# Peptides against a protein of PDB entry 1Y0J: the designs that were tried, part 12

Target 1, 39 residues: chain A of PDB entry 1Y0J
Amino acid sequence: EARECVNCGATATPLWRRDRTGHYLCNACGLYHKMNGQN

## One batch from the design tools (peptide; made by RFdiffusion4, then SolubleMPNN)

Design b1_p11_7_s1 (from b1_p11_7 with D1A)
Fold by OpenDDE base, seed 5:
Structure b1_p11_7_s1 (fold): chain B 39 residues (1-39), chain A 11 residues (1-11)
Amino acid sequence: as target 1 above (39 residues)
Amino acid sequence: APVAPRRPPPP
């Protein structure tokens, strides 16, 4: 099954990231969360 | 894997 960003629903990204709880985030959402804590 | 509610993408 395809991976999906838990924040925005993107199914493709240059770099998959994970938040502190282990949820997959696309690169953009991961960077946003990193900078702002959460979205 | 655990799932969180969908939110808008970053601005």
Scores: peptide ipSAE 0.106, ipTM 0.639, DockQ to the pose 0.783
Fold by OpenDDE base, seed 2:
Structure b1_p11_7_s1 (fold): chain B 39 residues (1-39), chain A 11 residues (1-11)
Amino acid sequence: as target 1 above (39 residues)
Amino acid sequence: APVAPRRPPPP
């Protein structure tokens, strides 16, 4: 199995994050969502 | 500010 960022498809990241509804995001996408409220 | 890719269209 392989986890993927639901936004960019990355399969590796220094830190897995989640969006407000629990979808996995890589660190970069997760921070972007957090800071901007969306992608 | 950092930029993240947009979500791709569904397959």
Scores: peptide ipSAE 0.095, ipTM 0.631, DockQ to the pose 0.139
Fold by OpenDDE base, seed 4:
Structure b1_p11_7_s1 (fold): chain B 39 residues (1-39), chain A 11 residues (1-11)
Amino acid sequence: as target 1 above (39 residues)
Amino acid sequence: APVAPRRPPPP
C-alpha cells in the first residue's frame, strides 16, 4: 500500500513530514500543522 | 501506518 497523508489523503508530495505523534503528513499539511498547531 | 480521521487540506 502507498503512503498517505493522514490529514488530506495525498499519496504524493515533494517532502513527507510527520506530526508530533509520528504520523505521516504531506509537505503542505505538515507545514500547516507546524505553523498553526493543528488543522 | 495508522490513519487519522480525514480533514480538509490546509487553505
Scores: peptide ipSAE 0.101, ipTM 0.635, DockQ to the pose 0.682
Fold by OpenDDE base, seed 3:
Structure b1_p11_7_s1 (fold): chain B 39 residues (1-39), chain A 11 residues (1-11)
Amino acid sequence: as target 1 above (39 residues)
Amino acid sequence: APVAPRRPPPP
């Protein structure tokens, strides 16, 4: 099975990140969450 | 891996 960003559904990213609850996020979504505290 | 509800990607 393939990994996907739990926020946007992307299946490829330069860097996989995780949110505070352990869900995988693509780099872009992870940075957005980190910077803004929300999506 | 767990899946959360999909939301719009960041602007």
Scores: peptide ipSAE 0.109, ipTM 0.642, DockQ to the pose 0.763

Design b1_p11_7_s2 (from b1_p11_7 with D1P R6K)
Fold by OpenDDE base, seed 4:
Structure b1_p11_7_s2 (fold): chain B 39 residues (1-39), chain A 11 residues (1-11)
Amino acid sequence: as target 1 above (39 residues)
Amino acid sequence: PPVAPKRPPPP
């Protein structure tokens, strides 16, 4: 199984990030989540 | 892993 962003479903990203609970986010969603504290 | 509510990629 391929890794998937838990927010947008993307399976490819230049940088995998993780939310505060440890779930994988693509770079874009991770940055958004970090800045806004939400999906 | 658990899936958060889906939304489109941020702008």
Scores: peptide ipSAE 0.108, ipTM 0.651, DockQ to the pose 0.545
Fold by OpenDDE base, seed 3:
Structure b1_p11_7_s2 (fold): chain B 39 residues (1-39), chain A 11 residues (1-11)
Amino acid sequence: as target 1 above (39 residues)
Amino acid sequence: PPVAPKRPPPP
């Protein structure tokens, strides 16, 4: 099985991130969430 | 890691 971003479903990213609850996010979704506090 | 439902994409 492959890892996927829990937000957008991407399976590849330059950097895997995690949200505060431990869910994997791609770099883009992780940065957006971090900057805005929400999707 | 914990399982969560897929969320809407950012704008």
Scores: peptide ipSAE 0.112, ipTM 0.642, DockQ to the pose 0.811
Fold by OpenDDE base, seed 2:
Structure b1_p11_7_s2 (fold): chain B 39 residues (1-39), chain A 11 residues (1-11)
Amino acid sequence: as target 1 above (39 residues)
Amino acid sequence: PPVAPKRPPPP
């Protein structure tokens, strides 16, 4: 199985993050979401 | 992970 960032589709990241409802985001997308409220 | 439409990556 392979995990994917629900935003950008990345399959590898230094740190998997989650959005407010538990969707997996790569580190970059997760931080962007956190800082800006969206991506 | 949950299925969601893909969006552009952050700038």
Scores: peptide ipSAE 0.109, ipTM 0.647, DockQ to the pose 0.710
Fold by OpenDDE base, seed 5:
Structure b1_p11_7_s2 (fold): chain B 39 residues (1-39), chain A 11 residues (1-11)
Amino acid sequence: as target 1 above (39 residues)
Amino acid sequence: PPVAPKRPPPP
């Protein structure tokens, strides 16, 4: 099955990231979380 | 496992 960003639901991204709890985030959401703590 | 709703993408 396809991976999905737990924040926005994107199924494709240039770079998969993870939040501090290990959930997958797309690059954009991961960077947003990194800068702002959460979304 | 518990399911969390999607949130909007970053601005």
Scores: peptide ipSAE 0.111, ipTM 0.622, DockQ to the pose 0.545

Design b1_p11_7_s3 (from b1_p11_7 with D1E R6K)
Fold by OpenDDE base, seed 1:
Structure b1_p11_7_s3 (fold): chain B 39 residues (1-39), chain A 11 residues (1-11)
Amino acid sequence: as target 1 above (39 residues)
Amino acid sequence: EPVAPKRPPPP
């Protein structure tokens, strides 16, 4: 299966990130989550 | 496959 952001569903991103519990997030969702504690 | 609740997209 293709990887996708667990938040927005994006399947392509400049950099795959992971949230604090290990779920995959696209770069944008991951950065926002990191800075604000949630997306 | 990891599953997480959906959240609003970043502004």
Scores: peptide ipSAE 0.410, ipTM 0.796, DockQ to the pose 0.666
Fold by OpenDDE base, seed 2:
Structure b1_p11_7_s3 (fold): chain B 39 residues (1-39), chain A 11 residues (1-11)
Amino acid sequence: as target 1 above (39 residues)
Amino acid sequence: EPVAPKRPPPP
């Protein structure tokens, strides 16, 4: 299995993040989610 | 493995 951003599907990122419920997000999606509450 | 619904990509 390969890790994948649950939002955009990216499989590579400078930094893996997790949302409030523990799902993996790439750095960009994670930062956006954090600042806006959603993507 | 956790799965979440797709959301719009960040602008």
Scores: peptide ipSAE 0.403, ipTM 0.788, DockQ to the pose 0.704
Fold by OpenDDE base, seed 3:
Structure b1_p11_7_s3 (fold): chain B 39 residues (1-39), chain A 11 residues (1-11)
Amino acid sequence: as target 1 above (39 residues)
Amino acid sequence: EPVAPKRPPPP
């Protein structure tokens, strides 16, 4: 099984991030989430 | 697999 960004479904990213509850996000989605503070 | 609500895509 391949890792997926829980927001956009990407399976490849320069940097895997995790949200506050441990869900994996690609770099872009993780940065967006961090900057905008949305769930 | 972990599930999270969808949010606006990054610009």
Scores: peptide ipSAE 0.227, ipTM 0.705, DockQ to the pose 0.549
Fold by OpenDDE base, seed 4:
Structure b1_p11_7_s3 (fold): chain B 39 residues (1-39), chain A 11 residues (1-11)
Amino acid sequence: as target 1 above (39 residues)
Amino acid sequence: EPVAPKRPPPP
């Protein structure tokens, strides 16, 4: 089992991030989520 | 966590 972004499904990213409830997001999705408060 | 659809971020 490899880690994957809960939003886009990416399995590789330069930086793993987490949403407010601890789910893993790739860097791109995490930045979007942070800036907009949602996917 | 608010309910939101899964989608890639904008380019």
Scores: peptide ipSAE 0.165, ipTM 0.657, DockQ to the pose 0.295

Design b1_p11_7_s4 (from b1_p11_7 with D1E)
Fold by OpenDDE base, seed 3:
Structure b1_p11_7_s4 (fold): chain B 39 residues (1-39), chain A 11 residues (1-11)
Amino acid sequence: as target 1 above (39 residues)
Amino acid sequence: EPVAPRRPPPP
């Protein structure tokens, strides 16, 4: 099994992040969600 | 593992 960003499906990222519920996000998606509150 | 619906990547 490989970790995937639950938003974009990326399997590689400089930094794995998590949303408030614990779902994994790549760095880019995590920052986007953090800044905008949603995709 | 927790899963969420897939969405387009950020702009």
Scores: peptide ipSAE 0.120, ipTM 0.654, DockQ to the pose 0.779
Fold by OpenDDE base, seed 2:
Structure b1_p11_7_s4 (fold): chain B 39 residues (1-39), chain A 11 residues (1-11)
Amino acid sequence: as target 1 above (39 residues)
Amino acid sequence: EPVAPRRPPPP
């Protein structure tokens, strides 16, 4: 099993993040969500 | 495993 960002589908990232519901996001998507609420 | 609808990467 390979982890992937639920937003963009990336399978590799410098830092895995999680949204408020616990889904995995790559660093870039996680930061975007944090700053803007969602992509 | 729930996966959100795919969206483009952030700008």
Scores: peptide ipSAE 0.140, ipTM 0.668, DockQ to the pose 0.664
Fold by OpenDDE base, seed 1:
Structure b1_p11_7_s4 (fold): chain B 39 residues (1-39), chain A 11 residues (1-11)
Amino acid sequence: as target 1 above (39 residues)
Amino acid sequence: EPVAPRRPPPP
């Protein structure tokens, strides 16, 4: 069972991030959320 | 198992 970004479902990323509730986000989704507050 | 996607990827 591979880890997935809870937002987009990506299973590979240069850097795993987490949202404020601890869910895993890929780098792209994590940065987007950080910049915009939401996807 | 990881959570299924909640949204599409960012634009």
Scores: peptide ipSAE 0.135, ipTM 0.654, DockQ to the pose 0.555
Fold by OpenDDE base, seed 4:
Structure b1_p11_7_s4 (fold): chain B 39 residues (1-39), chain A 11 residues (1-11)
Amino acid sequence: as target 1 above (39 residues)
Amino acid sequence: EPVAPRRPPPP
């Protein structure tokens, strides 16, 4: 069972990130969340 | 396995 970004469903990313509640996000979604506070 | 609602990737 491969890891997936909980936002966009990506299964591959240069860097896995996590949101405030611990859910995995791809790098792009993680950065977006960080900058905007949400998706 | 916690999952958030799927949304489009960031622009």
Scores: peptide ipSAE 0.121, ipTM 0.655, DockQ to the pose 0.705

Design b1_p11_8_s1 (from b1_p11_8, 4 letters changed)
Fold by OpenDDE base, seed 3:
Structure b1_p11_8_s1 (fold): chain B 39 residues (1-39), chain A 11 residues (1-11)
Amino acid sequence: as target 1 above (39 residues)
Amino acid sequence: EEAARLAAELA
């Protein structure tokens, strides 16, 4: 099945991440959310 | 906030 970043909609990334509630984020968005206190 | 965790492609 296809996966999509819940933040930017990207379908490809060098590394998928998940937030504390299980939502999938691309690597860039996952890091951005972490740095901005959103994860 | 809790850091995001790595996740593998599942399908």
Scores: peptide ipSAE 0.097, ipTM 0.584, DockQ to the pose 0.329; fails the geometry check
Fold by OpenDDE base, seed 2:
Structure b1_p11_8_s1 (fold): chain B 39 residues (1-39), chain A 11 residues (1-11)
Amino acid sequence: as target 1 above (39 residues)
Amino acid sequence: EEAARLAAELA
């Protein structure tokens, strides 16, 4: 079933990531969060 | 700060 990045809404990514509380992020947004600590 | 960990794709 379909999954969405909670930040940008993307439904496809080469690598899914998950934040500390379990929300799914696409690879790009996950790296952005790691860099900046926020959306 | 918010950090993300790798997760596998699920069906």
Scores: peptide ipSAE 0.101, ipTM 0.584, DockQ to the pose 0.322; fails the geometry check
Fold by OpenDDE base, seed 5:
Structure b1_p11_8_s1 (fold): chain B 39 residues (1-39), chain A 11 residues (1-11)
Amino acid sequence: as target 1 above (39 residues)
Amino acid sequence: EEAARLAAELA
């Protein structure tokens, strides 16, 4: 499928992540979101 | 800090 990061729209990433609500984030956005509590 | 979980990169 064509998965997209809900934050930046990227469709490819070395590691998909999911926020606490279940939304998909690319690795970078997921890490940033986790560390800073913001996109 | 918002929790994030790893997910498989599948289709």
Scores: peptide ipSAE 0.105, ipTM 0.601, DockQ to the pose 0.322; fails the geometry check
Fold by OpenDDE base, seed 4:
Structure b1_p11_8_s1 (fold): chain B 39 residues (1-39), chain A 11 residues (1-11)
Amino acid sequence: as target 1 above (39 residues)
Amino acid sequence: EEAARLAAELA
């Protein structure tokens, strides 16, 4: 697999997340966006 | 805020 976080470009994460439009986020960016209302 | 969702390994 060659998945990338659309926010930071990370290619490895303990847990892949997806935003409301279906873009992949690493766990950290997904949680950050959730916390700050960005996704 | 809208929720970020868990995603499966797709590749």
Scores: peptide ipSAE 0.100, ipTM 0.588, DockQ to the pose 0.326

Design b1_p11_8_s2 (from b1_p11_8, 4 letters changed)
Fold by OpenDDE base, seed 1:
Structure b1_p11_8_s2 (fold): chain B 39 residues (1-39), chain A 11 residues (1-11)
Amino acid sequence: as target 1 above (39 residues)
Amino acid sequence: DEAAELAAELA
């Protein structure tokens, strides 16, 4: 299957995360959002 | 947080 980060479009990440509405984020983007509250 | 939920790896 294929999945991509809704923020950066990455298709590979060591850990998938989801935002509050359930959309997939790669680990890096998810952590960035968590730390900064934005892209 | 926006990205609060961890999801399983899936190909």
Scores: peptide ipSAE 0.077, ipTM 0.587, DockQ to the pose 0.335; fails the geometry check
Fold by OpenDDE base, seed 2:
Structure b1_p11_8_s2 (fold): chain B 39 residues (1-39), chain A 11 residues (1-11)
Amino acid sequence: as target 1 above (39 residues)
Amino acid sequence: DEAAELAAELA
Protein backbone atom coordinates (compact mmCIF):
# COMPACT_ATOMS: atom_id res chain seq x y z
CA GLU B 1 0.00 0.00 0.00
CA ALA B 2 0.90 3.68 -0.22
CA ARG B 3 1.98 4.83 3.23
CA GLU B 4 3.86 8.01 4.02
CA CYS B 5 5.57 9.36 7.12
CA VAL B 6 3.58 12.38 8.29
CA ASN B 7 6.78 14.09 9.40
CA CYS B 8 9.33 13.63 6.61
CA GLY B 9 7.26 12.16 3.79
CA ALA B 10 9.27 8.96 3.52
CA THR B 11 7.43 6.13 1.78
CA ALA B 12 9.73 3.33 2.90
CA THR B 13 11.24 2.42 6.26
CA PRO B 14 12.51 -0.73 7.96
CA LEU B 15 9.83 -0.29 10.62
CA TRP B 16 6.69 1.82 10.61
CA ARG B 17 5.60 3.52 13.80
CA ARG B 18 2.47 5.38 14.87
CA ASP B 19 2.14 8.35 17.16
CA ARG B 20 -0.38 8.41 20.00
CA THR B 21 -3.08 9.72 17.65
CA GLY B 22 -2.46 7.05 15.04
CA HIS B 23 -0.44 8.98 12.45
CA TYR B 24 2.21 6.99 10.59
CA LEU B 25 5.86 7.80 11.15
CA CYS B 26 8.94 6.17 9.67
CA ASN B 27 11.21 4.49 12.18
CA ALA B 28 13.59 7.43 12.42
CA CYS B 29 10.91 10.06 12.92
CA GLY B 30 9.02 7.89 15.37
CA LEU B 31 12.11 7.46 17.50
CA TYR B 32 12.97 11.14 17.22
CA HIS B 33 9.50 12.10 18.41
CA LYS B 34 9.63 9.64 21.25
CA MET B 35 13.04 10.75 22.44
CA ASN B 36 12.74 14.50 21.91
CA GLY B 37 9.05 15.33 21.69
CA GLN B 38 9.73 17.13 18.41
CA ASN B 39 9.52 16.68 14.66
CA ASP A 1 5.94 7.53 24.77
CA GLU A 2 4.87 9.41 21.68
CA ALA A 3 5.13 6.57 19.20
CA ALA A 4 4.43 2.86 18.98
CA GLU A 5 5.89 0.25 16.65
CA LEU A 6 4.02 -1.25 13.72
CA ALA A 7 5.25 -4.09 11.53
CA ALA A 8 6.53 -2.97 8.12
CA GLU A 9 4.77 -5.95 6.52
CA LEU A 10 1.51 -4.00 6.77
CA ALA A 11 2.59 -1.46 4.16
Scores: peptide ipSAE 0.072, ipTM 0.578, DockQ to the pose 0.233
Fold by OpenDDE base, seed 5:
Structure b1_p11_8_s2 (fold): chain B 39 residues (1-39), chain A 11 residues (1-11)
Amino acid sequence: as target 1 above (39 residues)
Amino acid sequence: DEAAELAAELA
């Protein structure tokens, strides 16, 4: 599949994460959201 | 925690 981070559009990441509604985030964006609750 | 879930990379 051609997965993309819903925040930044990245198509590759060391670790895919998912937000509370199931949308895919790259590792960096997922961690940022986790820490700050914002994009 | 907005992005608490880990996801496996799938094809």
Scores: peptide ipSAE 0.080, ipTM 0.579, DockQ to the pose 0.338; fails the geometry check
Fold by OpenDDE base, seed 3:
Structure b1_p11_8_s2 (fold): chain B 39 residues (1-39), chain A 11 residues (1-11)
Amino acid sequence: as target 1 above (39 residues)
Amino acid sequence: DEAAELAAELA
């Protein structure tokens, strides 16, 4: 399928993550949120 | 914790 990161729009990532509302985030954006607690 | 749930790699 064609998935997109809701934060940066990336369509490819080594690992997809999901935010609290179920939206997909690429690994980088997901980890950024996790480490900083914000965008 | 934002993006706490891991999902599968792109199919």
Scores: peptide ipSAE 0.071, ipTM 0.573, DockQ to the pose 0.223

Design b1_p11_8_s3 (from b1_p11_8, 6 letters changed)
Fold by OpenDDE base, seed 4:
Order: C-alpha cells, then sequence, then structure tokens
Structure b1_p11_8_s3 (fold): chain B 39 residues (1-39), chain A 11 residues (1-11)
C-alpha cells in the first residue's frame, strides 16, 4: 500500500514514525521533529 | 514538544 510522509511527501523510509495525532512521518522528518520539538 | 510513535514498514 501507499504511505506518504505528511511533512515532506516521501513515500519510502527505513522506519515510519507517527506524530501524536497519528499522521505518518518518514524517519528523517520524525527525528527532526523529535530533536527540535517543532514541525 | 512533539510526541511520536514508531512503526516498521508494512509489507
Amino acid sequence: as target 1 above (39 residues)
Amino acid sequence: EEAEELARELA
């Protein structure tokens, strides 16, 4: 199935992450958000 | 701060 990072639009990533509301983020964006605490 | 959940790829 198709999944897309809600932040950058990436459709592939070694690890999918989800924000507190359940939206999918690629690993990179998820880590970025985690490290910076911001979108 | 953003809280996140992890999920491995589904195949």
Scores: peptide ipSAE 0.068, ipTM 0.556, DockQ to the pose 0.320
Fold by OpenDDE base, seed 1:
Structure b1_p11_8_s3 (fold): chain B 39 residues (1-39), chain A 11 residues (1-11)
Amino acid sequence: as target 1 above (39 residues)
Amino acid sequence: EEAEELARELA
């Protein structure tokens, strides 16, 4: 299975996150968006 | 605001 973070393109992360529309984010980008109120 | 759902890494 090939998965990529829609923000940074990373293909590996200790924890995948998914936004409300189903797009995948790596843990780091997901937390960044969450903490900075993005989207 | 980003409403995220956690997903376990598989492959």
Scores: peptide ipSAE 0.069, ipTM 0.567, DockQ to the pose 0.320; fails the geometry check
Fold by OpenDDE base, seed 2:
Structure b1_p11_8_s3 (fold): chain B 39 residues (1-39), chain A 11 residues (1-11)
Amino acid sequence: as target 1 above (39 residues)
Amino acid sequence: EEAEELARELA
């Protein structure tokens, strides 16, 4: 299967994250949002 | 603050 980060469009990451609504984020974007209080 | 779930990459 293919998966994409809803923020940056990346298709590969060491660890997939998923927001509360079920959308996938790559590890980097997930951490970025968390650190900056986004979403 | 948005809560996140972690998951290993699936093939």
Scores: peptide ipSAE 0.067, ipTM 0.556, DockQ to the pose 0.324
Fold by OpenDDE base, seed 3:
Structure b1_p11_8_s3 (fold): chain B 39 residues (1-39), chain A 11 residues (1-11)
Amino acid sequence: as target 1 above (39 residues)
Amino acid sequence: EEAEELARELA
């Protein structure tokens, strides 16, 4: 299936992450949000 | 701050 990071639009990542509301984030964006208290 | 990890295979 064609998955996209809701933050940057990337379609590939070493590790997909999903926030508490079910949105998909690539590993980098997921970590960035976590680091800045946004996810 | 609550995000879960998923396998790359799920894409």
Scores: peptide ipSAE 0.062, ipTM 0.565, DockQ to the pose 0.237

Design b1_p11_8_s4 (from b1_p11_8, 5 letters changed)
Fold by OpenDDE base, seed 2:
Structure b1_p11_8_s4 (fold): chain B 39 residues (1-39), chain A 11 residues (1-11)
Amino acid sequence: as target 1 above (39 residues)
Amino acid sequence: EEAEKLAAELA
């Protein structure tokens, strides 16, 4: 496995998330997107 | 909402 957050490039995170279009986001970026509606 | 949680992979 070699996953990267499409927003920040992180390769490790406590929890992987995925946006509505299927892009992988680290936990932090995923939460940021959810809360703010943007990267 | 926008981003959903994913289950961690078991390597």
Scores: peptide ipSAE 0.107, ipTM 0.609, DockQ to the pose 0.126
Fold by OpenDDE base, seed 5:
Structure b1_p11_8_s4 (fold): chain B 39 residues (1-39), chain A 11 residues (1-11)
Amino acid sequence: as target 1 above (39 residues)
Amino acid sequence: EEAEKLAAELA
């Protein structure tokens, strides 16, 4: 279905991630958050 | 670092 990254709004990504609160993040944003202590 | 990894464009 239609999924969207809560950070950048992207609807396509090679790997969907989910933050600790359950929000969907594209791979790039998920990694960024992880690197910056947000995921 | 608690981010869950899922399948690609599955949704």
Scores: peptide ipSAE 0.108, ipTM 0.629, DockQ to the pose 0.232; fails the geometry check
Fold by OpenDDE base, seed 1:
Structure b1_p11_8_s4 (fold): chain B 39 residues (1-39), chain A 11 residues (1-11)
Amino acid sequence: as target 1 above (39 residues)
Amino acid sequence: EEAEKLAAELA
């Protein structure tokens, strides 16, 4: 099975995250969204 | 903002 970050398309990350609406994000994008509330 | 951490899948 494969998972992709909905923001950057990355398929590998040291930690998967998920936004408030359930979308999968790589660690970097997840942190960015969390801190800034936007892409 | 809400963003949750997820554990990696078990092998």
Scores: peptide ipSAE 0.101, ipTM 0.602, DockQ to the pose 0.122
Fold by OpenDDE base, seed 4:
Structure b1_p11_8_s4 (fold): chain B 39 residues (1-39), chain A 11 residues (1-11)
Amino acid sequence: as target 1 above (39 residues)
Amino acid sequence: EEAEKLAAELA
């Protein structure tokens, strides 16, 4: 299976995250969203 | 908070 970060399109990350609506985010983008609440 | 950690997919 393949997965992509909905924010940056990355296909590999040390840790997958998911936003409140269920979209996949790479670790970096997930942390960014967590810190800032937006892309 | 807004985003949560996920377990890695099995592969």
Scores: peptide ipSAE 0.113, ipTM 0.610, DockQ to the pose 0.239

## One batch from the design tools (peptide; made by RFdiffusion4, then SolubleMPNN)

Design b1_p12_1_s1 (from b1_p12_1, 4 letters changed)
Fold by OpenDDE base, seed 2:
Structure b1_p12_1_s1 (fold): chain B 39 residues (1-39), chain A 12 residues (1-12)
Amino acid sequence: as target 1 above (39 residues)
Amino acid sequence: SAEEIERIREQL
């Protein structure tokens, strides 16, 4: 099964990131979470 | 929001 961003469901991204609990986020969602603390 | 995330994605 393909990896998915836990926020938007994307399966492809230039850079995979992770949230504080280790869940995968695409680059864009990860940057958004980093700036705002959450979605 | 989803729209804000799309704006981020567009700038990358």
Scores: peptide ipSAE 0.476, ipTM 0.828, DockQ to the pose 0.850
Fold by OpenDDE base, seed 3:
Structure b1_p12_1_s1 (fold): chain B 39 residues (1-39), chain A 12 residues (1-12)
Amino acid sequence: as target 1 above (39 residues)
Amino acid sequence: SAEEIERIREQL
């Protein structure tokens, strides 16, 4: 049941985020997506 | 970019 960031594969993060389609992203990847519109 | 993401992680 371990969650993974769909971008980098990280299994731990201070804050889980989601992309526009609902896929889980770690905090860093989520912020990157938000800044650039994609991975 | 993995490098850009790493920079973000380092700032947090």
Scores: peptide ipSAE 0.454, ipTM 0.823, DockQ to the pose 0.842
Fold by OpenDDE base, seed 1:
Order: sequence, then structure tokens, then C-alpha cells
Structure b1_p12_1_s1 (fold): chain B 39 residues (1-39), chain A 12 residues (1-12)
Amino acid sequence: as target 1 above (39 residues)
Amino acid sequence: SAEEIERIREQL
């Protein structure tokens, strides 16, 4: 099974990130979450 | 950079 960004469903990213609850996010969504506190 | 993040955010 391939890892997916819990926000957008992307399966490939230059850098995997994780939100405060441990869910995997692609780089873009992770940065978005960091800046906005949520999706 | 902040500019890079803004470009990313606008694509979401």
C-alpha cells in the first residue's frame, strides 16, 4: 500500500510531513496546515 | 521561504 496525504490524497511528494495528530501530509498540505492550523 | 509557501498554498 502506498502512503497518501490525508488532505489531498497525493501519493508522491518531495517531503512527507505529519500533522499534530500524526497523520501524513504531502509537503504542500503540511505547509498549508502549519500556516493555517488545519486544512 | 515565505514566497515559496505562498505559491504552494495558492495551488491547494
Scores: peptide ipSAE 0.384, ipTM 0.813, DockQ to the pose 0.133
Fold by OpenDDE base, seed 5:
Structure b1_p12_1_s1 (fold): chain B 39 residues (1-39), chain A 12 residues (1-12)
Amino acid sequence: as target 1 above (39 residues)
Amino acid sequence: SAEEIERIREQL
């Protein structure tokens, strides 16, 4: 039931983000994807 | 990569 970042598997983050298809990303992974467009 | 993400985390 715990939310997980679809990229790194983290279950806690200062800010949950979502990608264009609605998948949850931790703050760091969300920013990484935004900047690089890849995992 | 995981390493690049970790670098981002350290700068946040």
Scores: peptide ipSAE 0.067, ipTM 0.591, DockQ to the pose 0.822

Design b1_p12_1_s2 (from b1_p12_1, 6 letters changed)
Fold by OpenDDE base, seed 4:
Formats: structure tokens, C-alpha cells, sequence
Structure b1_p12_1_s2 (fold): chain B 39 residues (1-39), chain A 12 residues (1-12)
């Protein structure tokens, strides 16, 4: 099982991030979440 | 949201 962004399902990203609950997000989705608090 | 995320991705 490969790591996946919980928002968009991407399996590759220049930088893995985590949301408030600890789930993995790709860089772009993580930055979006940080700015808006949601997907 | 999808559109904004894609804009973020393109700017990286």
C-alpha cells in the first residue's frame, strides 16, 4: 500500500504534509487546508 | 476548491 493524499488521492508530491488529525496530504492540498481549514 | 488547489500546485 502506497501513501495517498486523503484529499486528492495523489501518490506523489514534492512534500508530504499532515492535517490536524494526522492524515497525509500532498503539498498543494496541505497548503490549501492550512489557508482554508478544509478541502 | 479543486480549481484553487490546482493553481497552488502550478505555482510550486
Amino acid sequence: as target 1 above (39 residues)
Amino acid sequence: AKEEIERIRKEL
Scores: peptide ipSAE 0.642, ipTM 0.883, DockQ to the pose 0.821
Fold by OpenDDE base, seed 5:
Structure b1_p12_1_s2 (fold): chain B 39 residues (1-39), chain A 12 residues (1-12)
Amino acid sequence: as target 1 above (39 residues)
Amino acid sequence: AKEEIERIRKEL
């Protein structure tokens, strides 16, 4: 099993983040989501 | 928004 960002599919990131429901996001996507809601 | 995300990624 490999962890993937649910938004972009990245499997590596400086920091894993999670959305409101616990799904994993890479750092960049997580920050974008935080700023804009979704992609 | 792919482009914006890539900009964020580059800042990290």
Scores: peptide ipSAE 0.635, ipTM 0.880, DockQ to the pose 0.809; fails the geometry check
Fold by OpenDDE base, seed 1:
Structure b1_p12_1_s2 (fold): chain B 39 residues (1-39), chain A 12 residues (1-12)
Amino acid sequence: as target 1 above (39 residues)
Amino acid sequence: AKEEIERIRKEL
């Protein structure tokens, strides 16, 4: 049941985010994706 | 980019 970032595999983050398809991203990866539109 | 993500992570 452990959640992990679909981009980097991190299992802990200050804030979970989600991409446009609903997959979980850690805070850093989520911000990166938002800023750059993609990975 | 892994490097850019790591920079973001450090700024949090």
Scores: peptide ipSAE 0.637, ipTM 0.881, DockQ to the pose 0.854
Fold by OpenDDE base, seed 3:
Order: C-alpha cells, then structure tokens, then sequence
Structure b1_p12_1_s2 (fold): chain B 39 residues (1-39), chain A 12 residues (1-12)
C-alpha cells in the first residue's frame, strides 16, 4: 500500500508532514493543522 | 476547512 494523508487521503505531496501523534499529513494539510490546531 | 487547505495547496 501507499502512504496517504490522514486528513484528505492524498497519496502524493511535495513534502510529507506528521502531526503531534505521528500521523502522516500532506504538506497543505500539515500546514493547516499547524495553523489551526486540527483539520 | 477544505477550502482553506486548497488555498494553501495552490500557494505552495
């Protein structure tokens, strides 16, 4: 299987990020989460 | 918010 963003399900991103608990987020979702604290 | 995320995605 392929890695996917736990928020939007994207399987491709210019930069993989991780939330505080280690879940993978695409770049955009990761930045959004960081700015707002959640999805 | 899906809309905000999409704006972020487009900016990058």
Amino acid sequence: as target 1 above (39 residues)
Amino acid sequence: AKEEIERIRKEL
Scores: peptide ipSAE 0.641, ipTM 0.882, DockQ to the pose 0.825

